Peptides against a protein of PDB entry 5TUV. Designs and how they scored, part 198

Target 1, 107 residues: chain A of PDB entry 5TUV
Amino acid sequence: KEVIDRLRYLKAEIEDLELKERELDQQKLWLQQSIKNVMDDSINNRFSYVTHEDICNCFNGDTLLAIQAPSGTQLEVPIPEMGQNGQKKYQINLKSHSGPIHVLLIN
Target 2, 107 residues: chain B of PDB entry 5TUV
Amino acid sequence: AQECQNLEVERQRRLERIKQKQSQLQELILQQIAFKNLVQRNRHAEQQASRPPPPNSVIHLPFIIVNTSKKTVIDCSISNDKFEYLFNFDNTFEIHDDIEVLKRMGM

## One batch from the design tools (peptide; made by RFdiffusion4, then SolubleMPNN)

Design b2_p28_6_s1 (from b2_p28_6, 11 letters changed)
Fold by OpenDDE base, seed 1:
Structure b2_p28_6_s1 (fold): chain B 107 residues (1-107), chain C 107 residues (1-107), chain A 28 residues (1-28)
Amino acid sequence: as target 1 above (107 residues)
Amino acid sequence: as target 2 above (107 residues)
Amino acid sequence: MTTVERSGFIFKYDPNYYSFENGVLRLK
């Protein structure tokens, strides 16, 4: 019957999709490791930077903060709430566990 | 049949997930390319200048950029050990990861 | 609240108020 044939077709297709998904997962893993290796290379690491000019060119006219922190630093953006003065409060909370946080004012 | 409907839903879910993973994989590829281009640019620039950039004039990866209007008032509270930062903004802000910044730079 | 890791940071935000798309966190 049509239903039976459709069921068989769908099951076969899903099996193929499972294989495809596993392939993509593996590719992602390999690529992530590749990127890590490239970035961890001593020569590449030495030149892994942007300039203040680079940043200013990307965000012309805005106030810019560049933040560097140890890996795993927590960055929390609370829900905007009305302050006591009637102004909405926009906040960024940073918490590091392994070292100091570095903040640069770009402009 | 109900089973047929269930499998069709499952198939669609898997197809969508695969599409998402394909997109993520492409982003990783672009990240690697952007990073390599950045390194190449900086190596060339330092070669031409015959010197490295002054310290504190560059921002080493990884980093994030917080951008807000030039009119935005920013208050910052810092812990003694600089492990915690609290930023208060009187207006909205955006946070950009380093990869997005590299994209804006045309890397 | 949701958690996303980018640039070595662990971002925590409410996805109902903020979006984190294409490497940019902003208000919806």
Scores: peptide ipSAE 0.757, ipTM 0.908, DockQ to the pose 0.852
Fold by OpenDDE base, seed 3:
Structure b2_p28_6_s1 (fold): chain B 107 residues (1-107), chain C 107 residues (1-107), chain A 28 residues (1-28)
Amino acid sequence: as target 1 above (107 residues)
Amino acid sequence: as target 2 above (107 residues)
Amino acid sequence: MTTVERSGFIFKYDPNYYSFENGVLRLK
């Protein structure tokens, strides 16, 4: 029957898709590890930086803050709320658990 | 049959996940390329200058960039150990990850 | 609130007010 044939076909296709998805998952893990290894390399790490000029060229005319923090640092952006003076407040909350946070004013 | 319909829904769901994972994998590849290009650029630049850049003139990866209008008033409260930061803005801001910045740089 | 990890940071924001697209977090 047509329905039975369709069921058989779908089951076979889903099985193939499962294999494909697992393959992609493994490729992602391998690539992530590769990126980590490249970035952790002593020579690459030495040259893994951007300049102030690089940043300024990307954001003309704006006030720019560069933030560096230990991995896993929490960054919260609360819902904007009205302040006591009737002005909306926009906030960024940073919290590190493993080390100090470093902030640079680029311009 | 209902079973056939259920499998078709599942098939479509898996196809969508695979598509998303393929896109994410491509993004990771681009990240790796961008990083390698950045390292190569900096290595060449330092060779030409015969010296490394001043320590406070560069921003080492990883980092984020906060950009806002030059007219925006920024207030910052910092904990004694610099583990916690509270930024208050009187206007809107944007936050850019380092990957997006590298893209803007053409890496 | 949603959580997204980028550049080693764990971003926490309300997706109804903010969007995080193409590596940029901004107000909607």
Scores: peptide ipSAE 0.753, ipTM 0.906, DockQ to the pose 0.856
Fold by OpenDDE base, seed 4:
Structure b2_p28_6_s1 (fold): chain B 107 residues (1-107), chain C 107 residues (1-107), chain A 28 residues (1-28)
Amino acid sequence: as target 1 above (107 residues)
Amino acid sequence: as target 2 above (107 residues)
Amino acid sequence: MTTVERSGFIFKYDPNYYSFENGVLRLK
């Protein structure tokens, strides 16, 4: 009977947890929509930018590339392979399907 | 007894998922706050300057940042329509999304 | 290979060689 009671308790708890999980899923969805609405607002969109100084301050001493591209642009980072000269090859492949890609060098 | 154990495993799984979803929700909240702070900063800055920044001096969201050593040699091949980019690095690099950059900026 | 979407980009990488954590993609 103790086992039966434990089973009943666990089943009830799992049901409650399922409800909680669905609640969180809904909250996530609404928050995502909220963020989208805020970002799509014309005024907010106008001011949704960072400066070169902002970026440089985040990455002192590094070579920086800022990349802007249409939504859905594919960015592939292949597994590093040895080149013909014995040098490891590190690559980034970008492929857009709807518009040009824009790259800025920041130093 | 085995059923009880199975339900306990399921309970634990659900608890972990809930924890993860709560964390994700918190992250989204922070993203929204960061974006709003960015917009507010830029609006204030432009008001003080009485003009918008030069177009080439800012990076509009969304964007990514590729950072690598200042000694890294970067080669880039671009398609005619700029729909495809191939970057070759002679050393390692990192790619940062715009949200992470905003975090680094303290937004 | 795995796929992750960030900043409007669809990232494709091998999770055995690269990690994408806290908005940063880097070699492991």
Scores: peptide ipSAE 0.763, ipTM 0.909, DockQ to the pose 0.841
Fold by OpenDDE base, seed 2:
Structure b2_p28_6_s1 (fold): chain B 107 residues (1-107), chain C 107 residues (1-107), chain A 28 residues (1-28)
Amino acid sequence: as target 1 above (107 residues)
Amino acid sequence: as target 2 above (107 residues)
Amino acid sequence: MTTVERSGFIFKYDPNYYSFENGVLRLK
């Protein structure tokens, strides 16, 4: 029957898709590790930076903050709330547990 | 019939996930390329200048960029150990990860 | 609240008010 044949076909295809998905997951993991290795290389690390000019060119006319912090630093952006004087408050909360946070004002 | 429909839905769901994962994989590839290009650029630039850039003129990866209007008033409260930062903005802001910045730079 | 890790940071935000797309966190 057509329905039975379709069911068998779909089941087989789903099985193939499962294999494909697992393959992609492995590829992702591999590539992530590759990227990490490249970035952790001492020579590459030495040159892994952008300039102030680079940043300014990307965001013309804006006030820019560059933030560096230890891995795992928490960055919380709370829901904007109305503050005193009827001004809406926009906030960024940073919390590090393993080292100081570094902030640079660009422009 | 219902089982067939269920499997078709599942098939479509898996196809969509696979598509997303393929896109993510491509993004990772681009990230690695961008990083390598950045390193190459900087290495070449330093060779040309015969000196490294001043420490305060560059932003080492990883980093994030907060951008807001030049008209935005920013208040910052910092803990003594610089482990905690509280930023208050009187207007909206955006936060960009380093990967997105590299993209903007054309790396 | 949703958490996303980017650039070594653990971002915490309400997905109903903010979006994190293409490496950019912004208000919806």
Scores: peptide ipSAE 0.760, ipTM 0.908, DockQ to the pose 0.840

Design b2_p28_6_s2 (from b2_p28_6, 9 letters changed)
Fold by OpenDDE base, seed 1:
Structure b2_p28_6_s2 (fold): chain B 107 residues (1-107), chain C 107 residues (1-107), chain A 28 residues (1-28)
Amino acid sequence: as target 1 above (107 residues)
Amino acid sequence: as target 2 above (107 residues)
Amino acid sequence: MTTVERSGFIYKYDSSYYIFENGVLKLK
């Protein structure tokens, strides 16, 4: 049957696609590790920063908070809730386990 | 017939996932390039200045930028060890990670 | 609740209210 032939073809193609997807997953893993290694290098780490000018050039007309934190820091953004005075509250919760968090007001 | 149709749907789903993963892989490559360019820029700048930048003039990776209106009132609660921060905003905000900022910088 | 790890941060947010796209997290 034509249907049987089509089924066989589709199954073979899906198998090839599964292999391709696994290949991409491995490539992603290796690249992520490579990025980590580059960033953790002592020399690179020393120069892994941006300036106030850099940030100001990227944003204008708004209040800007720069928050630097250790890797692994948890950032929670709760659902906006109504405050006591009827005003909506917007929150950011930060929690670090390995070091202090640093906050700078840019604008 | 129904089985054939089911496999065709699965094939299309896998093709879309592969496309997405390929795009994500390209983004990771660009991230690594941007970081290397940042490091190179900073090394050159410090060499020309013959000194590192002042401590409070730079933002070390990893960081985020919180962008909100100039009219937004921000309240911040900090733990004694500075491991936990709670930010309260009376208006909406946007959070930009360092990867997105480096893109804006043209790195 | 959605959890995303990116650039050293672990983001936790409700995807029904917030969108995290191209390194920008904001309300929908």
Scores: peptide ipSAE 0.759, ipTM 0.908, DockQ to the pose 0.909
Fold by OpenDDE base, seed 3:
Structure b2_p28_6_s2 (fold): chain B 107 residues (1-107), chain C 107 residues (1-107), chain A 28 residues (1-28)
Amino acid sequence: as target 1 above (107 residues)
Amino acid sequence: as target 2 above (107 residues)
Amino acid sequence: MTTVERSGFIYKYDSSYYIFENGVLKLK
């Protein structure tokens, strides 16, 4: 029957897709580790920076805050709420567990 | 039959998930390339200058850029160890991660 | 509440109010 043949085909295809998905998962894992290794290299880490000029070339006309923090830093953006003065309040909460956070004002 | 329909739904779900993972993998590849290009640029620049840039003139990875209007009032509360930051804005803002910034830089 | 790990940061935000696309987090 056509249905039986379709079922067999679909089952075989799903099996192949499962293998493909696992392959992609492994590739992602290896690539993530590769990126980490490259970034953690002492020489690369020494040169892993952008300049104020770089940032200014990417943005213009606004106030810019550059925030550098250790890997794993938590960044929370709460739902905007009304403040005590009836002004809408927008917030960013940063929490690091492994080192200090550094903030620069870019003009 | 119903089994065939169920398998077709599952097949489509897996195909979509694989597509998403392929896109994510491509993004990681671009991140690694951008980082390597950044390091090469900085190494060359420092070689030409025969000195490293001033410490407060550069922003090390990982970082974010907060973009807001020049009219926005920003208040910041900082812990004594600089592990926690609370930013208050009287207007909206945008947060750009270093990956997006490197893309804008053409890395 | 949505949690996303990207660029060494762990982002926590409400997806009903904010969108995080292509490395940019902003209000809807």
Scores: peptide ipSAE 0.756, ipTM 0.907, DockQ to the pose 0.911
Fold by OpenDDE base, seed 2:
Structure b2_p28_6_s2 (fold): chain B 107 residues (1-107), chain C 107 residues (1-107), chain A 28 residues (1-28)
Amino acid sequence: as target 1 above (107 residues)
Amino acid sequence: as target 2 above (107 residues)
Amino acid sequence: MTTVERSGFIYKYDSSYYIFENGVLKLK
């Protein structure tokens, strides 16, 4: 029966897709680790930076804050709430556990 | 049949997830390439200049860029050890991670 | 509350108010 054959085909295909998805998950983890290793290399780390010019070339006309923080830093953006003077408060909360946070005003 | 339809929906769902994961994987590859290009650029630049850039002229990874209007009033509270930062804005902002910035830089 | 780990940062935000796409976090 056509329906039965289609069911069997679909089930088999789904199993293949499951395998493919697991393969992709593994590849993702591998690449993530590879990136980490490259970034953690002492020589690469020494040169892992952008300049003020780089940032200015990417953004125009606004105030730009560059915030550098150690890996694992928590960045919390709460829901805007009303302030004292009736204006909304927009916040960014940063918490590092492994080192100081550095902030630069670009423009 | 209903069972066949259910499996077809499931198949399609899995195909979409796989497609998304493939895209994410490609992006990770590009991220790694971008980082390597950044490092190479900086190494070359410092070699040509025969000196490293001033410490406050560069932003080390990992970083974020906060973009807001020039009219936005920004207040910042910092802990003694600089492990915690609280930013208050009187207007909206956008946060761009270093990956997105490197993309904008064409790395 | 949504938690996303990306680029060494752990982002915590309410997905009903904020969107995080292509490395950009902003209000909806």
Scores: peptide ipSAE 0.755, ipTM 0.906, DockQ to the pose 0.899
Fold by OpenDDE base, seed 4:
Structure b2_p28_6_s2 (fold): chain B 107 residues (1-107), chain C 107 residues (1-107), chain A 28 residues (1-28)
Amino acid sequence: as target 1 above (107 residues)
Amino acid sequence: as target 2 above (107 residues)
Amino acid sequence: MTTVERSGFIYKYDSSYYIFENGVLKLK
């Protein structure tokens, strides 16, 4: 029966797709670990930086804050609230657990 | 049959997830390439200069860039150990991660 | 509240008010 054949085909294809999806998940995991290993390398870590010029070339006409923090730093952006002066309050909260946070004013 | 239709919907859903995961994997590859290019650039630059850049002239990964209007008033509260930062803005801002910045740099 | 880990940072924001796309977090 055509319906039965179609069902069998679809089930088989879905099974193959499931395997493909798991394969991609594994590839993602391995690549993520590879990136971590590369970034954690002492030599690479030494040269893992951008310059003020780099940032200025990417942005113009604005005030720029560069914030460097240890991996795992928590960044919270609360819902804007009305301030006492009737102005909206926009906020960024940073919390590091591994070391100090460094802030640079670019322009 | 209704079962065929249900499986076809599931098939399509899985195909879309696979497509998304393939795209995400490609992005990770590009991230790794960008990082390696950055490291190579910096190593070459320091070799030419025969010295490392001044400590406060560079931003090490991981970092974020906060951009806001030049008219924006920024208030910053810092903990004693510099593990916690509270930024208050009187206007909107955007946060750009280092991955996005490296893309803008053409790495 | 939405939590996203990316590039060494753990982002916490309300997805109803903020969008985090292509490495850029901003208000909708």
Scores: peptide ipSAE 0.761, ipTM 0.908, DockQ to the pose 0.899

Design b2_p28_6_s3 (from b2_p28_6 with E3T S6R G7S N14D D15P E16D E19I)
Fold by OpenDDE base, seed 1:
Structure b2_p28_6_s3 (fold): chain B 107 residues (1-107), chain C 107 residues (1-107), chain A 28 residues (1-28)
Amino acid sequence: as target 1 above (107 residues)
Amino acid sequence: as target 2 above (107 residues)
Amino acid sequence: MKTVERSGFIYKFDPDYYIFENGVLKLK
């Protein structure tokens, strides 16, 4: 009946959606590669920076740490836990495999 | 029928994923545009100044910005090769990546 | 633990405690 027809319709639509999703996945990969290529360009790389002023204009009233690290750097934020002194501890762990990490205090 | 209901749920799930993927693609496009604009800005600025910015006055991509209260005490442990950093905070923090920062900058 | 790669960084965090959206990682 109506159910059978609806089933056929839904199955066909889902199949089309699968194709669309795969298309989007491919587009994402291509775009990501494009961005990487642009960023890896020697001239673009030379000018791929922001200033202290840029950061200060984006954030106000707080302490700001600017951390530059090589691509592929691992950033781990563990679950906050109570320290030995009863103070809750918040942590950031950074690990680079290809070069040094650079930290600047902005505010 | 139950099968019809199951397929309708599946259809809706796929539609939502597709919507999310489309949004992600749009964000990547904006990211590429923002980066190109940043490079152009910096090239122009250095031309006008007839010099590059001083070392340590700029933050090169990729970077993150850690934002925390001015009252937050921050301790940092660094490995000898500066490949590993451990930050300890006595209060909460926010991490903003360079993509988000470029958005805030209006790039 | 959840792993997310974005902007050259590989983020590792517990999604039950932290949220990572639109390039901002913070506590829930």
Scores: peptide ipSAE 0.765, ipTM 0.911, DockQ to the pose 0.909
Fold by OpenDDE base, seed 3:
Structure b2_p28_6_s3 (fold): chain B 107 residues (1-107), chain C 107 residues (1-107), chain A 28 residues (1-28)
Amino acid sequence: as target 1 above (107 residues)
Amino acid sequence: as target 2 above (107 residues)
Amino acid sequence: MKTVERSGFIYKFDPDYYIFENGVLKLK
C-alpha cells in the first residue's frame, strides 16, 4: 500500500535526520571547546581586546559604557518599573562569581 | 494515515532544528575567525608600536557595550569587591555583546 | 524570564518586554 511505503520511507528518513542532528550537536560541542581553548591561550588572551577607537567607530551619538567581566557573569535586565519620583526606571544587574567587573565610559 | 501525518510533522520539525543548528555552527565559525583576526591585528599593532597599549585604553573580552542617549542619567551602585553592579537609567538603553561588536568592526 | 548564554554572559530578561537578537538586547 502507498501509505505503508510512505511510512517506511519517512521512518528511514527520520533515522537519517537523527544521525545528522547528533553529528551537528557534536560538531557544535567540539567547536565551542575549540573556541574556548583558543581564547584561553595565554598569548591570545593577552591580545583579546578592542580599543576605545574601535568602539567609537561602531557607535555614534550616544553615551557608551564598556563593561568587561569574567566569563559566567550574570546579566539581568528587569522589566521597567516606576521609580520613587514617578519616572520609569530601567536597570541592569551584573553579578560575577569569579572576578571583578570593570566599567569604562567611552564617550 | 494519521501515523504518516505525525511522522511528516516530526520530519519537518527535525529539518528545522537541523537548519537552525547549521546556522549556529556557521556563526561559531565566524566568531572563531573574528577572534583570531582580532588577536592578529593587536599583535601586529603592538609590534609596530613596540609597546602594549595603556591598561585603561582597551577593553578585554568578554565585554558588553551599553549605549543610551547623551541625556540619560546613569546611576551605578557597586559592591565592595566589585563583583556586583547595579545600573539605573532614567531612559532606555541597548546592550551589544562583543561578538556583535567584532562583526561591526569587520573582524 | 528568559535565559540566554552568549559571549560568556548569562542574560536574564523578560521576552515580553525585551528582545535579544544577533547580540543586541533592547526594549521592544
Scores: peptide ipSAE 0.765, ipTM 0.910, DockQ to the pose 0.905
Fold by OpenDDE base, seed 2:
Structure b2_p28_6_s3 (fold): chain B 107 residues (1-107), chain C 107 residues (1-107), chain A 28 residues (1-28)
Amino acid sequence: as target 1 above (107 residues)
Amino acid sequence: as target 2 above (107 residues)
Amino acid sequence: MKTVERSGFIYKFDPDYYIFENGVLKLK
């Protein structure tokens, strides 16, 4: 009886958790759309940028590449492989479909 | 008894997923707030300066920041497709998206 | 290969070699 009661309780709770998870999924989608709308607003878009100073303040002592690309840009980081000179080769591949990619070297 | 154990494991798994999704939702909220703060900051700054920043002095969203050692040699090539870029590094790098950068900026 | 969409980018990487957490992608 105790086991049966526990089983019933667990099953009921799991069902509630399933509902909760679906609720959270919907909330996420809603918020994502909200963010998109805010970012796509013409006025907001005009001011949606950071400065070189902003970036430099966040990252000290390193070489920084700032890469701006259109939404939907594909970024691929292949498995490091050995180069011709015997050193490991690290790579980033970018593919945009809707516009140019802009690269800035910082520090 | 085994059935109870199985359900308890499932319950715990679902609880953990829900917790993660709740956290992700909070992060999205913060993301939106950060973006709005960024826009407000920039708008105010441009009003005070009575001019927009130079085009090459800012990085527009969406962007990524690649940071690597100052000793790292970086090669960049553009493929026949103008929208495809290849970056080669002789050392390791880290990629930071704009969301993470805005967090670092305290937005 | 793992695919993650975040902040307008579609990231493709091998999860055995790279981790992508909290907006930071790096080698393990």
Scores: peptide ipSAE 0.761, ipTM 0.909, DockQ to the pose 0.897
Fold by OpenDDE base, seed 4:
Structure b2_p28_6_s3 (fold): chain B 107 residues (1-107), chain C 107 residues (1-107), chain A 28 residues (1-28)
Amino acid sequence: as target 1 above (107 residues)
Amino acid sequence: as target 2 above (107 residues)
Amino acid sequence: MKTVERSGFIYKFDPDYYIFENGVLKLK
């Protein structure tokens, strides 16, 4: 009897949790769409940028590359491999399908 | 019973997922706030300057920042249409997306 | 290989060698 009651309670709670989880999933999708809409707005898009100073204030002491690319750009980082000269090489592959990629050397 | 224990494990798993999803929603909210703050900042700055910033002085979203040592040798191969980029590094690097950068900026 | 879409980019990397957390991708 006690076990049966516990089982019923747990099943009911799990059902409620499932509902809550689906609610959160829906909220996430809604918020993601909201962000997209805000970013796609023509006025917001015009002012959606950072400056060299902004980046320099966030990082120091290293070489910084700023890479701007259209939404949907593919970024692949292959497993590091040893080069022909015995030097380990690290790579970034970028592929855009909707527009050019722009690269800036910050420092 | 074993069934009761199994359901308790499932309950706990769902609770953890819900907690994670709530955290993710909070991050999305902060992302949207950061973006709106960025836009507002830039609009105000351009109004004060009575001109837009030089085109090569700003980085538009979406972007990434590649951080590597100042001693790192970087080679870049670019397609004719600038839709494809291949970066080769002789040392390790870190990639930071614009969301993370905006956080560092305090937006 | 793991694929993650974030901030308009589609990231592709091997999770055994790289980690992508909080908008930062780096070697483990």
Scores: peptide ipSAE 0.768, ipTM 0.911, DockQ to the pose 0.899

